# Peptides against a protein of PDB entry 7SFY, part 50

Target 1, 41 residues: chain A of PDB entry 7SFY
Amino acid sequence: ELFNLESRVEIEKSLTQMEDVLKALQMKLWEAESKLSFATC

## One batch from the design tools (peptide; made by RFdiffusion4, then SolubleMPNN)

Design b2_p22_5_s4
Fold by OpenDDE base, seed 2:
Structure b2_p22_5_s4 (fold): chain B 41 residues (1-41), chain C 41 residues (1-41), chain A 22 residues (1-22)
Amino acid sequence: as target 1 above (41 residues)
Amino acid sequence: as target 1 above (41 residues)
Amino acid sequence: MERVTQLKKVLEELQKKIEELK
């Protein structure tokens, strides 16, 4: 495999997708924690 | 959507998969950097 | 939450490395 422009762009796209998923997971965890906090009040 | 043990486990599995992908991407980037360094010596 | 924060930091570092390769 040659690291060329196409490979770099593909990696950048993958990283962007992962960042979006991480943000979504953070939100889901926050929501869960918030609900637990509410339920444990 | 109920945040239960099953949902938590599923999120943790997703995070683990993302960690594995990140490690793979780090290795690919390191290899690219190493090759560039070698080529520019 | 801490685990996700760490992953986010790693992603940011990877993004910086990609930018350095441009």
Scores: peptide ipSAE 0.103, ipTM 0.504, DockQ to the pose 0.306
Fold by OpenDDE base, seed 4:
Structure b2_p22_5_s4 (fold): chain B 41 residues (1-41), chain C 41 residues (1-41), chain A 22 residues (1-22)
Amino acid sequence: as target 1 above (41 residues)
Amino acid sequence: as target 1 above (41 residues)
Amino acid sequence: MERVTQLKKVLEELQKKIEELK
């Protein structure tokens, strides 16, 4: 039970960190797509 | 344009790696949930 | 940005499941 709780907490931390990275990547992708579209037109 | 394409490729690589990590975390979560449910019942 | 949106959705669902286990 303790192991399961510890594992859950660790997974939750990892998921939170990944969400932050995903947000950053989303912003970078938006910038890249915006620039690419602008350069193509 | 080349810079934008290179950046996009790099972002896609990062996203693919994150997808793999997410799958691993999903598996770990499933195992934890299964064990926790089994231990509780 | 469809892939990023999907990954974010998966993360949100995983977070929800974690909260349900508390």
Scores: peptide ipSAE 0.084, ipTM 0.515, DockQ to the pose 0.306
Fold by OpenDDE base, seed 5:
Structure b2_p22_5_s4 (fold): chain B 41 residues (1-41), chain C 41 residues (1-41), chain A 22 residues (1-22)
Amino acid sequence: as target 1 above (41 residues)
Amino acid sequence: as target 1 above (41 residues)
Amino acid sequence: MERVTQLKKVLEELQKKIEELK
């Protein structure tokens, strides 16, 4: 493992990207659950 | 896209997987920052 | 589930990046 400034910056960028993807998944989950709840009523 | 129980389960699995990767990245970031701080002392 | 498939690809790429940093 090479732990230097360059690697840190790259990891931070990846973290941000993953956070955005997580938010997208959460929104899709909400939509799926909303529809499922409605359908089961 | 079908928003049903099967899709919900798959999305939830993906969310969990991504959360695990996020934690791994955060740990790597911490390690990188720790080493960098030490090296700059 | 096209969107989920795309997200899985992003996840795989990030996992590869983690391995490269080891």
Scores: peptide ipSAE 0.081, ipTM 0.519, DockQ to the pose 0.057
Fold by OpenDDE base, seed 3:
Structure b2_p22_5_s4 (fold): chain B 41 residues (1-41), chain C 41 residues (1-41), chain A 22 residues (1-22)
Amino acid sequence: as target 1 above (41 residues)
Amino acid sequence: as target 1 above (41 residues)
Amino acid sequence: MERVTQLKKVLEELQKKIEELK
């Protein structure tokens, strides 16, 4: 494995992308559960 | 798309998997930066 | 579940990138 500036930049980009995806999933789950909760009342 | 128990379970499993990968990426970033820091001294 | 499937693919690509950096 080679750890240098290029590797760091690539990892940081991947991290950011995954964080965005994670947030999107969390938001989608929340929205879906909120709608379900509303519909069950 | 239909949100039901199956969909929720799948989303939650995906979230857990993504959290694990995020941690792995963060660890790799730390390792990369640690090695770079060491090499620059 | 189309969105979830797409996100799983993104996750797989990120996992591939991390493995390539090991």
Scores: peptide ipSAE 0.091, ipTM 0.515, DockQ to the pose 0.057

## One batch from the design tools (peptide; made by RFdiffusion4, then SolubleMPNN)

Design b2_p23_2_s1 (from b2_p23_2, 14 letters changed)
Fold by OpenDDE base, seed 5:
Structure b2_p23_2_s1 (fold): chain B 41 residues (1-41), chain C 41 residues (1-41), chain A 23 residues (1-23)
Amino acid sequence: as target 1 above (41 residues)
Amino acid sequence: as target 1 above (41 residues)
Amino acid sequence: LEKRLEELKKVLWELEEKLRKLK
C-alpha cells in the first residue's frame, strides 16, 4: 500500500468513472423495469 | 499538494457513498426480478 | 482503499450482467 500523488490521481479517475457507470446503471434499471411483465392481478 | 490523510478520508467517504448506492440498486433489481411474472389471472 | 475499489468494480460488473439478462 503505497499512496502518493499518482495513486491518488488514479483512484480519483476510477471513482469518477464508476460514478458515471452507476448513473448509467440507474437509468438501465428504470428501462428494464419498464419492460418487465409484473404481476397485476 | 500530495496525497495526505485528508485526501484519503475524502476518498473513503466517496467509496462509502458509492457502496450505499450500489446496495440500493441491488435491492431495486431484486424487487424487479421478484415481480417478474407471466399472466396468471 | 484499493481493495474496496476493486470490490466495488466487481459488484458493478455483476450488477451490469444481471441487468443485461433482464429481458
Scores: peptide ipSAE 0.482, ipTM 0.801, DockQ to the pose 0.219
Fold by OpenDDE base, seed 4:
Structure b2_p23_2_s1 (fold): chain B 41 residues (1-41), chain C 41 residues (1-41), chain A 23 residues (1-23)
Amino acid sequence: as target 1 above (41 residues)
Amino acid sequence: as target 1 above (41 residues)
Amino acid sequence: LEKRLEELKKVLWELEEKLRKLK
């Protein structure tokens, strides 16, 4: 597989975007889990 | 050429790290969903 | 690399969708 500048730049941009999304998801999941742990009837 | 190889290795490491994070999040999500699905109130 | 990235994008999208429904 040829790894050239174009493919590197595209992958790096995707990785940055995915990292931001992952951080947001981690926060959302933590908040949801916290609410569930304290939830009562 | 070396720059491309270095970038490739770095990207592979980033992908591996993201895979590990995703696995952890998937497990936490399963736990949260399970608690919700089993809740009767 | 492209295949691994696409697979991660897929898993991430599925996780986003599940979280959107959960909360």
Scores: peptide ipSAE 0.485, ipTM 0.803, DockQ to the pose 0.220
Fold by OpenDDE base, seed 2:
Structure b2_p23_2_s1 (fold): chain B 41 residues (1-41), chain C 41 residues (1-41), chain A 23 residues (1-23)
Amino acid sequence: as target 1 above (41 residues)
Amino acid sequence: as target 1 above (41 residues)
Amino acid sequence: LEKRLEELKKVLWELEEKLRKLK
């Protein structure tokens, strides 16, 4: 809980990783939505 | 170069932004799931 | 901050799982 250099560095690294994951998920969601838009009966 | 407090505040803002993006993605996912269920002709 | 970070990681994991199932 004590915010020091070590905690900051670790959190920043985690944030970067999470941002990368978010971008990947956004792409997957886009692909899913795109496929659904082409679905026809 | 930034004080720990300043860094913490910026990190908190980044976390808030990521939380908002996640919520938006969750909503889009719900829409996709709903469309998939609806499109089961 | 650590608590918020852990919560976000959980949400991300759940979203990944849902997207995997939607595939």
Scores: peptide ipSAE 0.484, ipTM 0.802, DockQ to the pose 0.218
Fold by OpenDDE base, seed 3:
Structure b2_p23_2_s1 (fold): chain B 41 residues (1-41), chain C 41 residues (1-41), chain A 23 residues (1-23)
Amino acid sequence: as target 1 above (41 residues)
Amino acid sequence: as target 1 above (41 residues)
Amino acid sequence: LEKRLEELKKVLWELEEKLRKLK
């Protein structure tokens, strides 16, 4: 792999974007879990 | 060169943390799916 | 690093798809 300034900047931007998506997915999963019906019989 | 190395190490730490979070979310999703009810009664 | 990042993106996409199907 070639790690230089350009690749570092691109990776850091991607990481920030992915962190935002992860937070959104965590919230969606929490909401989904709260709405799911458990087997009651 | 040293600056890139330090930045690389920090990025690797962030990637590791995100990998751990993703694994946890995958497990939570599996648990949620396993608890789904299919209207059995 | 790029390979690890691409793998993370792949897993993230798969999670998004699974969550979408859960409703």
Scores: peptide ipSAE 0.485, ipTM 0.803, DockQ to the pose 0.214

Design b2_p23_2_s2 (from b2_p23_2, 11 letters changed)
Fold by OpenDDE base, seed 1:
Structure b2_p23_2_s2 (fold): chain B 41 residues (1-41), chain C 41 residues (1-41), chain A 23 residues (1-23)
Amino acid sequence: as target 1 above (41 residues)
Amino acid sequence: as target 1 above (41 residues)
Amino acid sequence: LEERLKKLEEELWALQERLRKLK
């Protein structure tokens, strides 16, 4: 639709939230990978 | 400042960056899932 | 832009769910 100041503010808020979520997921994935085990027998 | 072309371009760049990060995380997760093994012995 | 944002949110949700199952 129309892109104005209100739309920009809303988009920026959404972007900030998604960036925070992405960072949290990166950390969770790192932890998961570090705990993975492999078949040794 | 009001929403203008420069602001839109900046937001689009941020979106592209997050899309790329998301794809990378999805690939890493796929690799982790593929490496999971089951205890059989 | 709004459509791209919505798609990203959906993909993030899906990724969260996959990670939860991985544990």
Scores: peptide ipSAE 0.536, ipTM 0.815, DockQ to the pose 0.222
Fold by OpenDDE base, seed 4:
Structure b2_p23_2_s2 (fold): chain B 41 residues (1-41), chain C 41 residues (1-41), chain A 23 residues (1-23)
Amino acid sequence: as target 1 above (41 residues)
Amino acid sequence: as target 1 above (41 residues)
Amino acid sequence: LEERLKKLEEELWALQERLRKLK
């Protein structure tokens, strides 16, 4: 596909959104790990 | 900077970085899942 | 790039779902 201004702006917006999601998931995972109990069975 | 080629390279680098973060999170999730105690006993 | 972005979005969605099931 043609990489023009419109496609660039769209991609950059998507990248920003995904970056924010990744940060949120990283924090959420850390929190989840801290609450998990080790298997004893 | 609006130069398409330069912007494309920059975006590709950003994608690579996010892909690496995603892989790391997937591995951490696997670790968490493996340590999680399941209702089997 | 578009295909690569799409794949990343799909993988991110999958990770979100797995994490939601964990906690």
Scores: peptide ipSAE 0.545, ipTM 0.822, DockQ to the pose 0.223
Fold by OpenDDE base, seed 2:
Structure b2_p23_2_s2 (fold): chain B 41 residues (1-41), chain C 41 residues (1-41), chain A 23 residues (1-23)
Amino acid sequence: as target 1 above (41 residues)
Amino acid sequence: as target 1 above (41 residues)
Amino acid sequence: LEERLKKLEEELWALQERLRKLK
């Protein structure tokens, strides 16, 4: 609610986690695209 | 240290960057889904 | 900030689900 020590620490932890998730999703998408079969018929 | 404008602005910038990356990934995934070949041949 | 964070988390979850369906 209020931006104090508790809130800041929590937000920073969330940001770090989301950044890690984003990187993981980027890699997963790359892998999916690499294996993906595109319309060839 | 616990709260200041610079800290908040920096967090907001990080959020903006992550939101932009997320949007880019969503669009990239849409393209992949659109080109996906289903077993029809 | 908290609302933006919440929305981002929801969108991340949705993206994860879309990726899972793509395999």
Scores: peptide ipSAE 0.543, ipTM 0.820, DockQ to the pose 0.227
Fold by OpenDDE base, seed 3:
Structure b2_p23_2_s2 (fold): chain B 41 residues (1-41), chain C 41 residues (1-41), chain A 23 residues (1-23)
Amino acid sequence: as target 1 above (41 residues)
Amino acid sequence: as target 1 above (41 residues)
Amino acid sequence: LEERLKKLEEELWALQERLRKLK
């Protein structure tokens, strides 16, 4: 693998984007769990 | 060269953290999926 | 490093899809 300034900048941008996505998914999952119904019959 | 190495190490740490969070979310999602039920009563 | 990032992106996409199916 090549690791230079250009690849580092691209990776750091991707990491930032993915961190934001992870946070959003974490919140969506929390909301989904709170809305789930358990079998009651 | 040292700057690239230091940046690489920090990026790898961030990746590891994100991978761990992702694994945790995958497990939480599995639990949520296992608890899903349709309204039958 | 690039391969790890690519794998993580693929796994994130899969998680998004699974979550979407939960409504």
Scores: peptide ipSAE 0.545, ipTM 0.821, DockQ to the pose 0.246

Design b2_p23_2_s3 (from b2_p23_2, 13 letters changed)
Fold by OpenDDE base, seed 4:
Structure b2_p23_2_s3 (fold): chain B 41 residues (1-41), chain C 41 residues (1-41), chain A 23 residues (1-23)
Amino acid sequence: as target 1 above (41 residues)
Amino acid sequence: as target 1 above (41 residues)
Amino acid sequence: LEERLEELKKQLWALQEKLRKLK
């Protein structure tokens, strides 16, 4: 748990992974929005 | 794909799942932020 | 559903912004 460069790299990798998940969620939200939009049009 | 009550329920379930994922990500981000904050203190 | 969707979008945006600041 000693914070050093390795720990920082590990955190950055985690942040990147979270970013990827967020992008995936954006796509899912878009899909849901599109379906709702289509249904309400 | 015909939008009906079942489709709406499916979307609601998807939104719930996404909400849960976002909550999990919020926690992960908090952890990352905390680690970074601790390291810089 | 529309309201929930909008709220999710806001939360997602907020997280993305927070993440951006951390990286």
Scores: peptide ipSAE 0.538, ipTM 0.841, DockQ to the pose 0.866
Fold by OpenDDE base, seed 1:
Structure b2_p23_2_s3 (fold): chain B 41 residues (1-41), chain C 41 residues (1-41), chain A 23 residues (1-23)
Amino acid sequence: as target 1 above (41 residues)
Amino acid sequence: as target 1 above (41 residues)
Amino acid sequence: LEERLEELKKQLWALQEKLRKLK
């Protein structure tokens, strides 16, 4: 479809959703890191 | 909680899930970038 | 696991930066 304002709004909403997912993943990674002993692999 | 083999397996599974999510997000970002790039060319 | 985790963190950071630039 032709890229227009509606398409841009749709993309922006998608990007915002992706930001939220990334924030959640960041927290999960921190939790995983905190549980691991870095003396091992 | 005490870190043990079960905890390590749990973390490993969690990391695998997060890797899959990141791959999906990478694809979505590529698609968004492609749409924006096409619109500006 | 630590190396794998650090790589994921790097990928996540890169995606966050890319996303920021697209908005």
Scores: peptide ipSAE 0.535, ipTM 0.838, DockQ to the pose 0.807
Fold by OpenDDE base, seed 3:
Structure b2_p23_2_s3 (fold): chain B 41 residues (1-41), chain C 41 residues (1-41), chain A 23 residues (1-23)
Amino acid sequence: as target 1 above (41 residues)
Amino acid sequence: as target 1 above (41 residues)
Amino acid sequence: LEERLEELKKQLWALQEKLRKLK
């Protein structure tokens, strides 16, 4: 794969996808933290 | 959900899943970085 | 569990920052 505009766009799409997953994980972590906080308080 | 051993185990399982996803994302980001680095050097 | 959670938060933050720099 020679890097060109098409490859860059493809990578950016992948990065956006990863960003979405990270946001989902962030919410899950917050949820877990909330549960633990409630349990340990 | 009152926090008990069962709830703790459930959270531990969730954390393990999240750790696995994060590791996968780390690899994907490294891959993306490598491609971008090669292209821009 | 608290320690694991905190470490995950740090890793997540680091990845978010790395992602931001790549875009």
Scores: peptide ipSAE 0.536, ipTM 0.840, DockQ to the pose 0.872
Fold by OpenDDE base, seed 5:
Structure b2_p23_2_s3 (fold): chain B 41 residues (1-41), chain C 41 residues (1-41), chain A 23 residues (1-23)
Amino acid sequence: as target 1 above (41 residues)
Amino acid sequence: as target 1 above (41 residues)
Amino acid sequence: LEERLEELKKQLWALQEKLRKLK
């Protein structure tokens, strides 16, 4: 595929999806951290 | 439950899953970057 | 566990920053 507007839009949609996944992971990491007792591990 | 061995194991499994997701995202982001870079230069 | 967690947080931050620049 030659790069064109359609390709750019498709990439940006993918980037948005990745951003959403990262946000979810951030929350999960926070939850994991909150469950850990840093005195024990 | 309070932190115990079972909780630790569960967290470790969760961290492993998140690590795998991050690796996949790193690859996808590289692919997106490469496509964009080619188009912009 | 805390070491693994911190590394994940660093990777996450780096990817978020990279994404922000690409969008």
Scores: peptide ipSAE 0.539, ipTM 0.840, DockQ to the pose 0.850

Design b2_p23_2_s4 (from b2_p23_2, 11 letters changed)
Fold by OpenDDE base, seed 4:
Structure b2_p23_2_s4 (fold): chain B 41 residues (1-41), chain C 41 residues (1-41), chain A 23 residues (1-23)
Amino acid sequence: as target 1 above (41 residues)
Amino acid sequence: as target 1 above (41 residues)
Amino acid sequence: LEERLRKLKEELWALKKRLEELK
C-alpha cells in the first residue's frame, strides 16, 4: 500500500465525514433510547 | 507540518477510536432493540 | 489503512440503517 499525499487527503476527508456521522448517530441513538418503552405486557 | 509517517499513525489512531465508538453504539443499539416493546397486547 | 477504512464505512452504514428502522 502506497501512502502518498493524495491518499492521505482522501482518507482524512473520509475520517472527518465518518466522525460527523458517528456523532449524529450517537445523538439519535440517545434520543431513541429515551423514548423507547420497555415490555410491560 | 505532518510527515506521511506521522499522518499515517494519526489516521490509524483515529480509525481505532472510531472503531471503538462504533462497537459501543452497536452494543447500545442491541440493548435498546432487545428491550423494545411491541404493540401486541 | 484503506481496507480498514472501507470496513469501517460499511459497518457505519449498517449501523445507520439499523437506527433508521428503530425510529
Scores: peptide ipSAE 0.546, ipTM 0.818, DockQ to the pose 0.222
Fold by OpenDDE base, seed 2:
Structure b2_p23_2_s4 (fold): chain B 41 residues (1-41), chain C 41 residues (1-41), chain A 23 residues (1-23)
Amino acid sequence: as target 1 above (41 residues)
Amino acid sequence: as target 1 above (41 residues)
Amino acid sequence: LEERLRKLKEELWALKKRLEELK
């Protein structure tokens, strides 16, 4: 299944997509932490 | 062109890195959730 | 590899859902 160019290209595209999603989630987490009210009392 | 061993190993390493980043984000989220202020004060 | 990709995608989706709970 992962022996030809077609499969390789598909996997690499999937990796790129997932990396982009990871970056987006990192940014969302940063924003959440920045706005989050922490327990202080 | 074939999906050769070298390319596969490289992709597996990339996957490992992404999985590690994901786990780190999950832990950071847990920390944020644990510090959320609740209407108790 | 395909299994790892599938699992990673599912875990990313789960993380996204958890983040949505924080707003």
Scores: peptide ipSAE 0.542, ipTM 0.816, DockQ to the pose 0.231
Fold by OpenDDE base, seed 5:
Structure b2_p23_2_s4 (fold): chain B 41 residues (1-41), chain C 41 residues (1-41), chain A 23 residues (1-23)
Amino acid sequence: as target 1 above (41 residues)
Amino acid sequence: as target 1 above (41 residues)
Amino acid sequence: LEERLRKLKEELWALKKRLEELK
């Protein structure tokens, strides 16, 4: 578990990176949906 | 320097938010996959 | 906290792979 400054800084960096990944995945999902054909017949 | 309670709570809040966003994206992906079909019309 | 972080990373990876299958 986190108990010192070094650990805090490291986890905060990880959280920032993961937030960026989430944003990228959100954009990729929108792009993917736009390319799909839906059952409209 | 030590990791403190206030910082821990903030990190936990960030994790919760990211987990919620991830779940929402997973659900949207499922919906897209469920509607996928060949363009026959 | 560290366990939650690892799990979130794994779930992000899984979602990324699922998205790659859509086209």
Scores: peptide ipSAE 0.543, ipTM 0.818, DockQ to the pose 0.250
Fold by OpenDDE base, seed 1:
Structure b2_p23_2_s4 (fold): chain B 41 residues (1-41), chain C 41 residues (1-41), chain A 23 residues (1-23)
Amino acid sequence: as target 1 above (41 residues)
Amino acid sequence: as target 1 above (41 residues)
Amino acid sequence: LEERLRKLKEELWALKKRLEELK
């Protein structure tokens, strides 16, 4: 809709939050993969 | 300063980058799920 | 942009749920 200063601030806050979540999920996925058992027999 | 074209373009680039990272994580999760073994042997 | 943000947030939430099932 309207892209003014207030909208920019809100969007930037959302982006920062989502970036932090993405990083956390990357770490969780890495930990999960390292613990998984794969077909070997 | 108000929200201008340069700011919008930068935000759009950030969104694209996060969307790409998300896709990569989803693919990694799929691979992990596909490789899971069951206690059968 | 706002629509893209909403979709991305929802997809992140979905990924989180899938990851919880993996553990």
Scores: peptide ipSAE 0.544, ipTM 0.817, DockQ to the pose 0.226

Design b2_p23_5_s3
Fold by OpenDDE base, seed 1:
Structure b2_p23_5_s3 (fold): chain B 41 residues (1-41), chain C 41 residues (1-41), chain A 23 residues (1-23)
Amino acid sequence: as target 1 above (41 residues)
Amino acid sequence: as target 1 above (41 residues)
Amino acid sequence: SLLERATQLKDELWALMEKIRAL
């Protein structure tokens, strides 16, 4: 039995949304790492 | 790959797990930002 | 495939989680 178009479309939308969030998280992590202070004082 | 019931179930399982991971990432990022030592010298 | 894409995204999320834990 093939699963219906509605389910497939919903899954694809979910994957797109998660990809967008992943990109945002990667950017935030980069910013945090760049601001991390190592013992320099 | 043909989209059948078995494939749908596996995709849905993956999506559910990814949603849980995403929530965990968001929380960990917040915690990391709150604890990070920034340059203060 | 859609499943392959989902799997790849999951792996990327996991890798990012591990990177955060290393901070």
Scores: peptide ipSAE 0.480, ipTM 0.793, DockQ to the pose 0.185
Fold by OpenDDE base, seed 3:
Structure b2_p23_5_s3 (fold): chain B 41 residues (1-41), chain C 41 residues (1-41), chain A 23 residues (1-23)
Amino acid sequence: as target 1 above (41 residues)
Amino acid sequence: as target 1 above (41 residues)
Amino acid sequence: SLLERATQLKDELWALMEKIRAL
């Protein structure tokens, strides 16, 4: 497998960005789910 | 170089953790969508 | 490769983000 400096830097940057996004998404998804309700006749 | 091996192993670990979190979020999204109800009455 | 794996994960995360915004 090719794992040079360019690839490592790109992956590390992506991992950092994804970590931040995942944390935000966890919060947003929980908030969205908590607002959902069932309609009952 | 040992540095490249250490970096690769650590990145592999991080990617695995991110994949696990993503799967959990996908399951939570499915759960939220399943709870979504429409007022049909 | 690790790069391919990271790219795929990023794409899946983007798709998930779009679905969450649609809720």
Scores: peptide ipSAE 0.510, ipTM 0.805, DockQ to the pose 0.183
Fold by OpenDDE base, seed 4:
Structure b2_p23_5_s3 (fold): chain B 41 residues (1-41), chain C 41 residues (1-41), chain A 23 residues (1-23)
Amino acid sequence: as target 1 above (41 residues)
Amino acid sequence: as target 1 above (41 residues)
Amino acid sequence: SLLERATQLKDELWALMEKIRAL
């Protein structure tokens, strides 16, 4: 399989986008967890 | 050719890292979901 | 292929996003 410039650029762009989303999701997950609490009476 | 090979290796490393992060987040999500309580008093 | 791995990863990321939003 030829790993040409076009494929590399496309994948690298996708990776960058995914990194940004993952960071955002990590923060959202942390926020969600911090708001969760065990129900008590 | 060598440049493409080097780029491929780096991209593979990045993909692996992202897969690891994703798995970690999936586990945390599962934990968060499992800790949700609908108990009321 | 790398492209296939990247595509799958994006799909899994999307699924994770939807799950997090549903919390």
Scores: peptide ipSAE 0.507, ipTM 0.804, DockQ to the pose 0.183
Fold by OpenDDE base, seed 5:
Structure b2_p23_5_s3 (fold): chain B 41 residues (1-41), chain C 41 residues (1-41), chain A 23 residues (1-23)
Amino acid sequence: as target 1 above (41 residues)
Amino acid sequence: as target 1 above (41 residues)
Amino acid sequence: SLLERATQLKDELWALMEKIRAL
């Protein structure tokens, strides 16, 4: 199994990027859920 | 910068954490989609 | 591999992002 510096750098960059996106999406999804409601007809 | 066993373990832990968050968000998305309904009145 | 795992996670995140944008 190959693991080198290039792989580490790429993974860590991806992890940082994904962490930021996940936090933003958590907030967006909460906002979306709070605005949605069931039909009352 | 060095890639060693300790760094690998840390990366694996981070990936696992992000996978758990992703699963939680996918469940919340399902809940949000379930609240969507069409007006029939 | 770790790279494959990270790539797959990123792809799943992207798909989730697109679904949220479509709400």
Scores: peptide ipSAE 0.509, ipTM 0.805, DockQ to the pose 0.184

